Peptides against a protein of PDB entry 7QUU. Designs and how they scored, part 18

Target 1, 43 residues: chain A of PDB entry 7QUU
Amino acid sequence: DAVEPSVEKEYKKIISFRDTVFEGKHQQFLVPNNVRLKFLRDR

## One batch from the design tools (peptide; made by RFdiffusion4, then SolubleMPNN)

Design b2_p13_8_s2 (from b2_p13_8, 9 letters changed)
Fold by OpenDDE base, seed 1:
Structure b2_p13_8_s2 (fold): chain B 43 residues (1-43), chain A 13 residues (1-13)
Amino acid sequence: as target 1 above (43 residues)
Amino acid sequence: LVKEFEEFVKELE
């Protein structure tokens, strides 16, 4: 079954968010873990 | 998301 294009777009956003905020794979900002957690809470 | 995180980081510097 082909995943609906809407659902695939949402999963790509979740993965990109995880990789940016937690793993730093898309953007290697030397951001402290407390700052990352603040962004997650206050968004 | 990526842009929103970049903007948030720039506001903390």
Scores: peptide ipSAE 0.036, ipTM 0.474, DockQ to the pose 0.181
Fold by OpenDDE base, seed 5:
Structure b2_p13_8_s2 (fold): chain B 43 residues (1-43), chain A 13 residues (1-13)
Amino acid sequence: as target 1 above (43 residues)
Amino acid sequence: LVKEFEEFVKELE
């Protein structure tokens, strides 16, 4: 089954979110875990 | 999303 273009777009957003906040592919060593948790709560 | 996180981090410095 071809994945609908809308579902593929939402999946790509979820992966980008994980990579930014949890996996720390963006400057993980510069951003403490308490700051990441604050962003998740207060965004 | 990445930009919004980078902006949020800059406001905390």
Scores: peptide ipSAE 0.039, ipTM 0.475, DockQ to the pose 0.224
Fold by OpenDDE base, seed 4:
Structure b2_p13_8_s2 (fold): chain B 43 residues (1-43), chain A 13 residues (1-13)
Amino acid sequence: as target 1 above (43 residues)
Amino acid sequence: LVKEFEEFVKELE
């Protein structure tokens, strides 16, 4: 089953978001965990 | 995503 292009696009966003917010792989700045959790909830 | 998160942080500081 080819994953629909829409579903693959949203999956890539979720992974990029995880790597940025939780794993810090793309963090250019030090952000408090409460601010990261607020962004996760309000997005 | 990174830019949108940076913008969100700047609005909270």
Scores: peptide ipSAE 0.037, ipTM 0.475, DockQ to the pose 0.165
Fold by OpenDDE base, seed 3:
Structure b2_p13_8_s2 (fold): chain B 43 residues (1-43), chain A 13 residues (1-13)
Amino acid sequence: as target 1 above (43 residues)
Amino acid sequence: LVKEFEEFVKELE
């Protein structure tokens, strides 16, 4: 079954968000873990 | 997303 285009679009946003916050160009040494966790909570 | 995170970090400095 093909995943509906709406569900696939929201999934791609969630993955892109995760990769930005945890793995992205903001290396973990430049952005403290408490700031990353606050962004995940307060967004 | 990247830009939104960069803006959020700047508001905390």
Scores: peptide ipSAE 0.036, ipTM 0.475, DockQ to the pose 0.162

Design b2_p13_8_s3 (from b2_p13_8, 8 letters changed)
Fold by OpenDDE base, seed 1:
Structure b2_p13_8_s3 (fold): chain B 43 residues (1-43), chain A 13 residues (1-13)
Amino acid sequence: as target 1 above (43 residues)
Amino acid sequence: LREEFLKFVEELK
């Protein structure tokens, strides 16, 4: 299945954000998903 | 990126 280039770009941003900001599973619970999505959109 | 995120989270408090 060819992932749309726009969806792949958004996915890569989410993964890069996860890996750079959250050094572990515990840090993923400290920030709500809506706050993460807002940061990625407003950047 | 990490520092930009920490600043963004601090501005939301």
Scores: peptide ipSAE 0.031, ipTM 0.510, DockQ to the pose 0.155
Fold by OpenDDE base, seed 5:
Structure b2_p13_8_s3 (fold): chain B 43 residues (1-43), chain A 13 residues (1-13)
Amino acid sequence: as target 1 above (43 residues)
Amino acid sequence: LREEFLKFVEELK
């Protein structure tokens, strides 16, 4: 099953966000996951 | 991206 181009673009945003905002294992404690997902959706 | 995210979090406070 080919991943839809829209879904692949969203995954690339999530990975880029993880790697840029959380340099490695920076613990998720300061920002809730819903706020992170909102930022990725609204950008 | 990091600075843009920090700004977004500051605007939510």
Scores: peptide ipSAE 0.031, ipTM 0.519, DockQ to the pose 0.169
Fold by OpenDDE base, seed 2:
Structure b2_p13_8_s3 (fold): chain B 43 residues (1-43), chain A 13 residues (1-13)
Amino acid sequence: as target 1 above (43 residues)
Amino acid sequence: LREEFLKFVEELK
């Protein structure tokens, strides 16, 4: 089953966020998951 | 992206 284009777009945003924010090996910002998810939706 | 996320978190404080 082809993943819907909407879900694939959100998944690509989550990966890009993970890679860009966590490539700095020293600050998992203690930002709540709801705030992280809001940022990914509103961008 | 990282800098945009940090700004977004600062605006929520």
Scores: peptide ipSAE 0.032, ipTM 0.518, DockQ to the pose 0.167
Fold by OpenDDE base, seed 4:
Structure b2_p13_8_s3 (fold): chain B 43 residues (1-43), chain A 13 residues (1-13)
Amino acid sequence: as target 1 above (43 residues)
Amino acid sequence: LREEFLKFVEELK
């Protein structure tokens, strides 16, 4: 199934956010996923 | 970006 272009754009934002904001795997547990997703939508 | 995110997280507490 082709990923919808809207969903692909959101995944690219999530990856870029992860790689820029989190210096390592441990920082991924300090912030809830809903807070991360809100930041990516509101920016 | 990181500083803007940290600020956003602190504003949600």
Scores: peptide ipSAE 0.032, ipTM 0.517, DockQ to the pose 0.146

Design b2_p13_8_s4 (from b2_p13_8, 9 letters changed)
Fold by OpenDDE base, seed 2:
Structure b2_p13_8_s4 (fold): chain B 43 residues (1-43), chain A 13 residues (1-13)
Amino acid sequence: as target 1 above (43 residues)
Amino acid sequence: LRKEFEEFVKELE
């Protein structure tokens, strides 16, 4: 079944959000929590 | 991202 283009777009946003939150935990780069929280607020 | 996610969660309710 072809996923509707709307649902696929929304799913890609959830995955991008998840990856942004988790990349913060797995990036060996100490992005200070304040800079990360700013990035998540600004996006 | 946070606003877009909060909007998406509201569309699922």
Scores: peptide ipSAE 0.069, ipTM 0.629, DockQ to the pose 0.094; fails the geometry check
Fold by OpenDDE base, seed 4:
Structure b2_p13_8_s4 (fold): chain B 43 residues (1-43), chain A 13 residues (1-13)
Amino acid sequence: as target 1 above (43 residues)
Amino acid sequence: LRKEFEEFVKELE
């Protein structure tokens, strides 16, 4: 199933925000996207 | 981090 182009764009923004926030604080540990987003919601 | 994330989520709505 092709992901709608709007949903893909929003997902790419969430990933970019996550990566920008984490690049300054931790070496690139392969943390799953859902765990990273949970951490951002909790802090 | 929560505030910056909540602001970012509002920009996606």
Scores: peptide ipSAE 0.052, ipTM 0.592, DockQ to the pose 0.166
Fold by OpenDDE base, seed 3:
Structure b2_p13_8_s4 (fold): chain B 43 residues (1-43), chain A 13 residues (1-13)
Amino acid sequence: as target 1 above (43 residues)
Amino acid sequence: LRKEFEEFVKELE
């Protein structure tokens, strides 16, 4: 089944968002809480 | 991040 180009574009956005949130979870072990709080406030 | 999440939730509704 050919995935419609619209659905593929939405799927790519979902994956990019997931990966951004996951990277932000891993960075919690490496980045001081003040830098994390700044990131969550600025975005 | 909050704005990106709120936009993502609106795309799922």
Scores: peptide ipSAE 0.050, ipTM 0.598, DockQ to the pose 0.096; fails the geometry check
Fold by OpenDDE base, seed 5:
Structure b2_p13_8_s4 (fold): chain B 43 residues (1-43), chain A 13 residues (1-13)
Amino acid sequence: as target 1 above (43 residues)
Amino acid sequence: LRKEFEEFVKELE
């Protein structure tokens, strides 16, 4: 499935943030494109 | 961590 270039850029930013902030210790959350990042704020 | 995450999320909008 071709991921849109916009979504791929956002995903790369999320992964870079995760790897920087959490030292890579967290599983890759495949955040579906329609799941607002709010779900990660409420945990 | 929470604030930095919330700021990062705002930069993605």
Scores: peptide ipSAE 0.052, ipTM 0.587, DockQ to the pose 0.114

## One batch from the design tools (peptide; made by RFdiffusion4, then SolubleMPNN)

Design b2_p14_1_s1 (from b2_p14_1, 7 letters changed)
Fold by OpenDDE base, seed 5:
Structure b2_p14_1_s1 (fold): chain B 43 residues (1-43), chain A 14 residues (1-14)
Amino acid sequence: as target 1 above (43 residues)
Amino acid sequence: DLEELEKKLKEELE
């Protein structure tokens, strides 16, 4: 299923936040699409 | 840095 542009924008903000919080301390991890979409719906 | 963290946190709460 195609991710709606609004949902994709909010997810990119979450990933950008994560990447900044963990900069130089932790490996970047991939969030699966199903978990990503669930998280945004549960917000 | 802390400033960019605060900015991104604010953008997530708006």
Scores: peptide ipSAE 0.028, ipTM 0.503, DockQ to the pose 0.257
Fold by OpenDDE base, seed 3:
Structure b2_p14_1_s1 (fold): chain B 43 residues (1-43), chain A 14 residues (1-14)
Amino acid sequence: as target 1 above (43 residues)
Amino acid sequence: DLEELEKKLKEELE
């Protein structure tokens, strides 16, 4: 399905955020291990 | 289309 370019840009931002939080690549994301990506799975 | 965005996000978390 063709996603609108606006929605695709928002998707890429969400995925980039997910990957950053999951991998802990930025120590600035002091996300507790139990909270890591749980908010995305619970939706 | 937020519904399609949510669907794709779920498919990548499986």
Scores: peptide ipSAE 0.026, ipTM 0.449, DockQ to the pose 0.061
Fold by OpenDDE base, seed 1:
Structure b2_p14_1_s1 (fold): chain B 43 residues (1-43), chain A 14 residues (1-14)
Amino acid sequence: as target 1 above (43 residues)
Amino acid sequence: DLEELEKKLKEELE
């Protein structure tokens, strides 16, 4: 059975929300670009 | 980003 277009729309919103929250959380643990670039230069 | 998160939250509450 085809998923109702309303349910598919809601699912896509939930996934997009999850991915935005996940990306934001991961960015907090990402080494700042300046520190990462320094680490690459000091090798 | 935070702005996109706030926008998505608003779209889910409307």
Scores: peptide ipSAE 0.029, ipTM 0.515, DockQ to the pose 0.217
Fold by OpenDDE base, seed 4:
Structure b2_p14_1_s1 (fold): chain B 43 residues (1-43), chain A 14 residues (1-14)
Amino acid sequence: as target 1 above (43 residues)
Amino acid sequence: DLEELEKKLKEELE
């Protein structure tokens, strides 16, 4: 199904943030996926 | 839709 353009924009921001924080600047820290998902939902 | 957003976030973390 086509994602609403508003939801897609928010998704892209969240993914970019995730990648920057968990894969970019903090590559040395193994963050479990469940903790990552909880962190993103709590925002 | 929050459910669709959560699903996509899960798929990207797998």
Scores: peptide ipSAE 0.022, ipTM 0.441, DockQ to the pose 0.063

Design b2_p14_1_s3 (from b2_p14_1, 8 letters changed)
Fold by OpenDDE base, seed 3:
Structure b2_p14_1_s3 (fold): chain B 43 residues (1-43), chain A 14 residues (1-14)
Amino acid sequence: as target 1 above (43 residues)
Amino acid sequence: DLEKEDELIKKELE
């Protein structure tokens, strides 16, 4: 399924945030998609 | 790293 370009941009921001805050200690699979979407809504 | 967090938050709000 093609992810909408807007949603893909938001996911890239969350991944960059995670990688920076956790200094690469947390892999992508440790942050569930529902937690990522909550993070975007709470901002 | 809270400093890096704050820098990312600032860049996202721009």
Scores: peptide ipSAE 0.024, ipTM 0.469, DockQ to the pose 0.129; fails the geometry check
Fold by OpenDDE base, seed 5:
Structure b2_p14_1_s3 (fold): chain B 43 residues (1-43), chain A 14 residues (1-14)
Amino acid sequence: as target 1 above (43 residues)
Amino acid sequence: DLEKEDELIKKELE
């Protein structure tokens, strides 16, 4: 199943926002690629 | 970085 380009764009925005908001306050959480791909497929 | 936060919010509201 191909991941819809719209859903991938939204996911990238959410991660970018999180990393910006928590910059210098929390350790950056890296989402593993397998978890990312599962999330995008299940939407 | 509050400036980058504001830029991301603005881009989502456009």
Scores: peptide ipSAE 0.027, ipTM 0.496, DockQ to the pose 0.053
Fold by OpenDDE base, seed 1:
Structure b2_p14_1_s3 (fold): chain B 43 residues (1-43), chain A 14 residues (1-14)
Amino acid sequence: as target 1 above (43 residues)
Amino acid sequence: DLEKEDELIKKELE
């Protein structure tokens, strides 16, 4: 059975959200927020 | 990725 276009859109949104949150957490782990915020202020 | 986050927020507000 073909997955309904609505369900496929919702699934793609959940995956995109998961990946965005994971990438954000991974970047914060690699670069501490104090260093990142200093870089953004000094730039 | 802040760009992907902004795109997701925009889609929730539509």
Scores: peptide ipSAE 0.029, ipTM 0.515, DockQ to the pose 0.061
Fold by OpenDDE base, seed 4:
Structure b2_p14_1_s3 (fold): chain B 43 residues (1-43), chain A 14 residues (1-14)
Amino acid sequence: as target 1 above (43 residues)
Amino acid sequence: DLEKEDELIKKELE
């Protein structure tokens, strides 16, 4: 299924936020992008 | 970085 452009935009913002706030402090969790986008759509 | 966190939260609320 194609992810809606709105959900993909919100996902990119969340990743940018995490990477900026937690830079050098935490490892990136190995969650597949399809699982992250599904979580945002189903919430 | 708490300053970067506050700036990003503000941008998401606009």
Scores: peptide ipSAE 0.026, ipTM 0.486, DockQ to the pose 0.237

Design b2_p14_2_s1 (from b2_p14_2, 4 letters changed)
Fold by OpenDDE base, seed 1:
Structure b2_p14_2_s1 (fold): chain B 43 residues (1-43), chain A 14 residues (1-14)
Amino acid sequence: as target 1 above (43 residues)
Amino acid sequence: SFLEELKELYEKSL
């Protein structure tokens, strides 16, 4: 069954966020380990 | 907490 385009769009955002914040991978750059999740710990 | 919600999103996306 085809996933609705809206659901697929939100899923892609979650994956992109995951990769950036948890894995330190971004399409344009690698996130340094000292930046990863730091903003979550400081709050 | 916000951190726990983010962890759940991480786990669900694996």
Scores: peptide ipSAE 0.036, ipTM 0.487, DockQ to the pose 0.066
Fold by OpenDDE base, seed 3:
Structure b2_p14_2_s1 (fold): chain B 43 residues (1-43), chain A 14 residues (1-14)
Amino acid sequence: as target 1 above (43 residues)
Amino acid sequence: SFLEELKELYEKSL
């Protein structure tokens, strides 16, 4: 079944967030490891 | 905790 366009958009946002927070990869920039780890420790 | 919720989200998205 074709995934609804709204669900696909939400999924892409979740993947982008995952990549930024856990892998330090974003479509627009690389997140330095120290900044990423600081974000996780401060919460 | 917020960190555990983020880890769970990460794992579910793999």
Scores: peptide ipSAE 0.036, ipTM 0.464, DockQ to the pose 0.064
Fold by OpenDDE base, seed 5:
Structure b2_p14_2_s1 (fold): chain B 43 residues (1-43), chain A 14 residues (1-14)
Amino acid sequence: as target 1 above (43 residues)
Amino acid sequence: SFLEELKELYEKSL
């Protein structure tokens, strides 16, 4: 089943956050820190 | 807590 675009976008943000914060990897795409933190607070 | 939620999100992303 096709994942809804909104859910896919959310998942990609979580992965980017994981790589940057937990694994010390460079994020694959630019996620501004304020947007990332807002996203986490809104969940 | 917020940190536990972050940990859960990390685990879901694996």
Scores: peptide ipSAE 0.037, ipTM 0.473, DockQ to the pose 0.059
Fold by OpenDDE base, seed 4:
Structure b2_p14_2_s1 (fold): chain B 43 residues (1-43), chain A 14 residues (1-14)
Amino acid sequence: as target 1 above (43 residues)
Amino acid sequence: SFLEELKELYEKSL
């Protein structure tokens, strides 16, 4: 079944966020370690 | 915790 374009768009945003926050990956730059989820350790 | 929920979301999306 074809995923609706709206659902696919939101899923791609979630994956992009995941990659940025957990892996430090972005399409144009590497996210520094201090900007990753280590700030949430006490939450 | 919020951190554990976020880790679980990460793992489920791999």
Scores: peptide ipSAE 0.035, ipTM 0.452, DockQ to the pose 0.061

Design b2_p14_2_s2 (from b2_p14_2, 5 letters changed)
Fold by OpenDDE base, seed 3:
Structure b2_p14_2_s2 (fold): chain B 43 residues (1-43), chain A 14 residues (1-14)
Amino acid sequence: as target 1 above (43 residues)
Amino acid sequence: SFWEELKELYEKSL
């Protein structure tokens, strides 16, 4: 099923947020450890 | 900005 372009855009944002906040990854750069939310890593 | 968008997504996740 073709995902609506708006839904795909929001999904990509959610994944980018998760990767940035928890994993320290982004499409364009690596996020330093001090920028990652500790409370998410400790869950 | 990237950080403002991230903040908005964070606030929505709370």
Scores: peptide ipSAE 0.034, ipTM 0.491, DockQ to the pose 0.223
Fold by OpenDDE base, seed 5:
Structure b2_p14_2_s2 (fold): chain B 43 residues (1-43), chain A 14 residues (1-14)
Amino acid sequence: as target 1 above (43 residues)
Amino acid sequence: SFWEELKELYEKSL
């Protein structure tokens, strides 16, 4: 089944966040620990 | 799972 465009867009954002913040695959930006924890709890 | 991988990455970043 084709992934809904909205779901695909959300998934791409999550991967971009992971790659940028934790893997350094993009230009890294600093995300505060409390914001990182909130992101993981709310999703 | 995908979310467990992100939690592990978070824990390593502390």
Scores: peptide ipSAE 0.027, ipTM 0.403, DockQ to the pose 0.056
Fold by OpenDDE base, seed 4:
Structure b2_p14_2_s2 (fold): chain B 43 residues (1-43), chain A 14 residues (1-14)
Amino acid sequence: as target 1 above (43 residues)
Amino acid sequence: SFWEELKELYEKSL
């Protein structure tokens, strides 16, 4: 089934967010551990 | 909460 372009776009954002926030992986930099964990706990 | 649901989804995706 073809995923709607809007849903695919939002999915890619969620994956990018996941990788950044949970794994600390970003294309240009590593997210510090303290920032990742604090961001998740404060919400 | 949204963050707990997101954490659960992350854990399931590993």
Scores: peptide ipSAE 0.031, ipTM 0.439, DockQ to the pose 0.058
Fold by OpenDDE base, seed 2:
Structure b2_p14_2_s2 (fold): chain B 43 residues (1-43), chain A 14 residues (1-14)
Amino acid sequence: as target 1 above (43 residues)
Amino acid sequence: SFWEELKELYEKSL
């Protein structure tokens, strides 16, 4: 079944957020480990 | 955009 384009778009955002928060990897910037852990505690 | 919102959240975490 074709996933609705809107659902696929939101899924890609979730994966990108996960990769930024858990792996510290972003296409535009790197999240330092200390900042990453602080960010997780504050959310 | 999602990326600008995430950058803003990151900057607030510094």
Scores: peptide ipSAE 0.027, ipTM 0.427, DockQ to the pose 0.114

Design b2_p14_2_s3 (from b2_p14_2, 4 letters changed)
Fold by OpenDDE base, seed 4:
Structure b2_p14_2_s3 (fold): chain B 43 residues (1-43), chain A 14 residues (1-14)
Amino acid sequence: as target 1 above (43 residues)
Amino acid sequence: SFWEELKKLLEESE
């Protein structure tokens, strides 16, 4: 199934965020309010 | 904690 390019971009951001959080390298990156993880709330 | 819940949600998303 071809993942839409928009969904793939959002997924890559989530994975990059995960890796940053798990590596303990979570600088307080201001998650822009626009990157409301709507994806995480709707599941 | 917020961070532990977020880690679980990110793990479940894969």
Scores: peptide ipSAE 0.058, ipTM 0.561, DockQ to the pose 0.049
Fold by OpenDDE base, seed 5:
Structure b2_p14_2_s3 (fold): chain B 43 residues (1-43), chain A 14 residues (1-14)
Amino acid sequence: as target 1 above (43 residues)
Amino acid sequence: SFWEELKKLLEESE
């Protein structure tokens, strides 16, 4: 089953955020105030 | 901390 392009795009954002947080660079990651990580809340 | 818990949640999500 091909992952919907929308789901893949949000997954790539989560990975990029993870890598930034794990590298200790989380202070440089501007989470936009309107970005609801819906996928993290539904788990 | 919030950041340590977030790291854990992100790791468990994969």
Scores: peptide ipSAE 0.055, ipTM 0.562, DockQ to the pose 0.047
Fold by OpenDDE base, seed 3:
Structure b2_p14_2_s3 (fold): chain B 43 residues (1-43), chain A 14 residues (1-14)
Amino acid sequence: as target 1 above (43 residues)
Amino acid sequence: SFWEELKKLLEESE
């Protein structure tokens, strides 16, 4: 099943965010207002 | 905390 290139881009952003959050670089990840993980709100 | 809950959600999504 070809993952839509849009979904793959969003997944890569989620993984990059994860890695940044877990690495203890509490850089206040300015969650770009647009990367409100809709996925975290609908679960 | 919000950050600990977010970490759990990210871990469960893998």
Scores: peptide ipSAE 0.057, ipTM 0.554, DockQ to the pose 0.048; fails the geometry check
Fold by OpenDDE base, seed 2:
Structure b2_p14_2_s3 (fold): chain B 43 residues (1-43), chain A 14 residues (1-14)
Amino acid sequence: as target 1 above (43 residues)
Amino acid sequence: SFWEELKKLLEESE
């Protein structure tokens, strides 16, 4: 199943953010408004 | 903590 390029971009940002948070290297990820993790808002 | 809950949510999303 071809993952939509938008979903793949969001996923890569989630993983990068996770890794940063886990490493304690908190970088403010400026998540562009169009790639805002909607799933984090609905939980 | 907020960060621990966020880490769990991100881990569960994989």
Scores: peptide ipSAE 0.060, ipTM 0.579, DockQ to the pose 0.047

Design b2_p14_2_s4 (from b2_p14_2, 5 letters changed)
Fold by OpenDDE base, seed 2:
Structure b2_p14_2_s4 (fold): chain B 43 residues (1-43), chain A 14 residues (1-14)
Amino acid sequence: as target 1 above (43 residues)
Amino acid sequence: SFLEELKKLYEESL
């Protein structure tokens, strides 16, 4: 079944977040290891 | 911690 455009947009956001925060991959740039999860270190 | 829950969610998504 075709995924609704709204649902596809949400999945793309989740994947982008995962890749940026955990894997350091981003569509526009590589996230350095020391920046990954920096905002969550004290949580 | 919130960080550990996020790591778990990430691992479950792999």
Scores: peptide ipSAE 0.032, ipTM 0.447, DockQ to the pose 0.054
Fold by OpenDDE base, seed 5:
Structure b2_p14_2_s4 (fold): chain B 43 residues (1-43), chain A 14 residues (1-14)
Amino acid sequence: as target 1 above (43 residues)
Amino acid sequence: SFLEELKKLYEESL
């Protein structure tokens, strides 16, 4: 079944978040290991 | 913690 365009857009955001936060992949730069999850450490 | 739940969700998504 075709995924609704709105849902596909949300999945793309989740994948981008995962790659940035956990893998350190960002479209513009590599996220340093010590910076990964910095904003989540207090949660 | 929220962080450990996120790590678990990430690992399950690989």
Scores: peptide ipSAE 0.031, ipTM 0.445, DockQ to the pose 0.054
Fold by OpenDDE base, seed 4:
Structure b2_p14_2_s4 (fold): chain B 43 residues (1-43), chain A 14 residues (1-14)
Amino acid sequence: as target 1 above (43 residues)
Amino acid sequence: SFLEELKKLYEESL
């Protein structure tokens, strides 16, 4: 079954966000640990 | 499906 392109884009963003926030993976650089999960503590 | 794989990959990381 073909996933709707809109839904696929949303999940790709979620995975990219996860990788950035939890693993510190970014397309160009590693996200520093002090920047990771900051948004969760500020809520 | 691709969607189920993405869901699984997300859930495994929570």
Scores: peptide ipSAE 0.038, ipTM 0.518, DockQ to the pose 0.049
Fold by OpenDDE base, seed 1:
Structure b2_p14_2_s4 (fold): chain B 43 residues (1-43), chain A 14 residues (1-14)
Amino acid sequence: as target 1 above (43 residues)
Amino acid sequence: SFLEELKKLYEESL
């Protein structure tokens, strides 16, 4: 089933957030440890 | 909204 383009767009943002905040991976650079929301993983 | 909060947290993490 085709996901609505609007919904897919929002999922991509959530995935990007997860990767940046938790994994420290951004499309262009690695996010430093001090800007990562580590406390959200440990809770 | 949840999405706006998520966007804010994302921008603050960059």
Scores: peptide ipSAE 0.038, ipTM 0.514, DockQ to the pose 0.336

Design b2_p14_3_s1 (from b2_p14_3, 10 letters changed)
Fold by OpenDDE base, seed 3:
Structure b2_p14_3_s1 (fold): chain B 43 residues (1-43), chain A 14 residues (1-14)
Amino acid sequence: as target 1 above (43 residues)
Amino acid sequence: EIEKKAIEEFLKIL
């Protein structure tokens, strides 16, 4: 099944966010505004 | 703290 190019772009952003969070490179989660997932904004 | 751990656990599944 070909994953739609839109869904693949969103998945790549989620993985990049995961890796940034878990690599411990920021004692403060400076989530770049372009990687800020909407579902983390509304809770 | 609980919310941070829940987000961390969710991100491990992704």
Scores: peptide ipSAE 0.047, ipTM 0.562, DockQ to the pose 0.040
Fold by OpenDDE base, seed 4:
Structure b2_p14_3_s1 (fold): chain B 43 residues (1-43), chain A 14 residues (1-14)
Amino acid sequence: as target 1 above (43 residues)
Amino acid sequence: EIEKKAIEEFLKIL
């Protein structure tokens, strides 16, 4: 099943964000507004 | 602190 190129791009951004958060690189990530997972704002 | 840990646990599943 070919994952749509849009969904794969979003997934790669989530993984890159995960890896950066876990590497202890808690530099104040200006999480680009396009990587702000909308579901993290609703709680 | 609890919210940060819940986000960290969720990001481990992805």
Scores: peptide ipSAE 0.048, ipTM 0.569, DockQ to the pose 0.039
Fold by OpenDDE base, seed 2:
Structure b2_p14_3_s1 (fold): chain B 43 residues (1-43), chain A 14 residues (1-14)
Amino acid sequence: as target 1 above (43 residues)
Amino acid sequence: EIEKKAIEEFLKIL
C-alpha cells in the first residue's frame, strides 16, 4: 500500500474539486471538513 | 457569483 505523501493526497482533492466545479457539479462535491486545505480557510 | 469565479480561476492554475 503506497502511503501517498500528504501533499499528493491534498493535490488530488484540489483537482477533483476543480473538475467538479467546472462540470457544474460543485454542489455534489462535499469537501469533507477534515480535507479542507488550511490555506483556503484564511481568505 | 464573483467569489465562485475567483475560486474557479485559482483552481485553473493548480
Scores: peptide ipSAE 0.054, ipTM 0.586, DockQ to the pose 0.040
Fold by OpenDDE base, seed 1:
Structure b2_p14_3_s1 (fold): chain B 43 residues (1-43), chain A 14 residues (1-14)
Amino acid sequence: as target 1 above (43 residues)
Amino acid sequence: EIEKKAIEEFLKIL
């Protein structure tokens, strides 16, 4: 089943953000407001 | 620090 191109694009952004956080570079990563998972807005 | 660790743990599940 082909993952919808929208879902694959969002997944790649989440993985790129993960890797940036683990590299300690998370302070420089502008998390797009749409990749900012709703639960990270409410805390 | 706690918030960073919670984000790192959540991103391990994704």
Scores: peptide ipSAE 0.056, ipTM 0.585, DockQ to the pose 0.042

